# Peptides against a protein of PDB entry 5VVV, part 80

Target 1, 276 residues: chain A of PDB entry 5VVV
Amino acid sequence: FLCGVVEGFYGRPWVMEQRKELFRRLQKWELNTYLYAPKDDYKHRMFWREMYSVEEAEQLMTLISAAREYEIEFIYAISPGLDITFSNPKEVSTLKRKLDQVSQFGCRSFALLFDDIDHNMCAADKEVFSSFAHAQVSITNEIYQYLGEPETFLFCPTEYCGTFCYPNVSQSPYLRTVGEKLLPGIEVLWTGPKVVSKEIPVESIEEVSKIIKRAPVIWDNIHANDYDQKRLFLGPYKGRSTELIPRLKGVLTNPNCEFEANYVAIHTLATWYKSN
Target 2, 276 residues: chain A of PDB entry 5VVV as posed
Amino acid sequence: FLCGVVEGFYGRPWVMEQRKELFRRLQKWELNTYLYAPKDDYKHRMFWREMYSVEEAEQLMTLISAAREYEIEFIYAISPGLDITFSNPKEVSTLKRKLDQVSQFGCRSFALLFDNIDHNMCAADKEVFSSFAHAQVSITNEIYQYLGEPETFLFCPTEYCGTFCYPNVSQSPYLRTVGEKLLPGIEVLWTGPKVVSKEIPVESIEEVSKIIKRAPVIWDNIHANDYDQKRLFLGPYKGRSTELIPRLKGVLTNPNCEFEANYVAIHTLATWYKSN

## One batch from the design tools (peptide; aimed at target 1 V195)

Design b2_p30_8_s4 (made by RFdiffusion4, then SolubleMPNN; from b2_p30_8, 11 letters changed)
Fold by OpenDDE base, seed 1:
Structure b2_p30_8_s4 (fold): chain B 276 residues (1-276), chain A 30 residues (1-30)
Amino acid sequence: as target 1 above (276 residues)
Amino acid sequence: DIEELIKKLVEALKKRDYEKIREILGKLAE
């Protein structure tokens, strides 16, 4: 069971010292996972093709080593979906080289994210793939196998919540393709019925699990505040029955942008996880 | 329409228009 934090918000990323402090807190509270997915890291999303510099590499190596010291699984995410051509072998090779570089930093866990992108494929991809889901699954499976089938590999679908599913969760051709064709060792991220789900009913998890043919990992935006910088979510982790725990592969909270505001959010997640 | 909001989000991201990004995210969070 993956339980911890995803740094997945829009806005200024946390500094390295804050991330190290986070690992210390996660260990203290018996949580086990950190997902690196800061939307404003240019080399994570907008410039995903660009390799890390020597200076950036040293920082990431130090961060990954710190996660290991505190027994926290470090998952590196990349979001190539803004402008990747799925059918172009050069693009696939560029993605492989980027993940090889991160592997050299000591990273062993990875994620491919296709959230917040246009559903339209380019003309070249339409000639090769039957749908957007087929293109995404093809590259994800290839990368997963290329990396030697790592123990932890995550996929974030473009339809990552109930409201984004067309026509709905149970009838989505996109999610059906993901469920049928995504390799079984790859986990699927999900935010619940909404982008920010006030409640995540057990029935809603059973519904999505059926179509994707696996238990999801919750990317939980309950404490996210990147959409309203004047608001801090200081309340406890709530609106999630403990009956969800046996039906999930994990929960990663995407909390407030302000690092110090997240004590209650993360601590109460840990309490919730231990209550089963 | 969610599809239209996502298109606008992608455009705002390409332009690094953080005010527009936050506005759209706020609508998606409703």
Scores: peptide ipSAE 0.359, ipTM 0.883, DockQ to the pose 0.974
OpenDDE base, seeds 2, 3, 4, 5: peptide ipSAE 0.306, 0.306, 0.311, 0.317; ipTM 0.856, 0.851, 0.858, 0.861

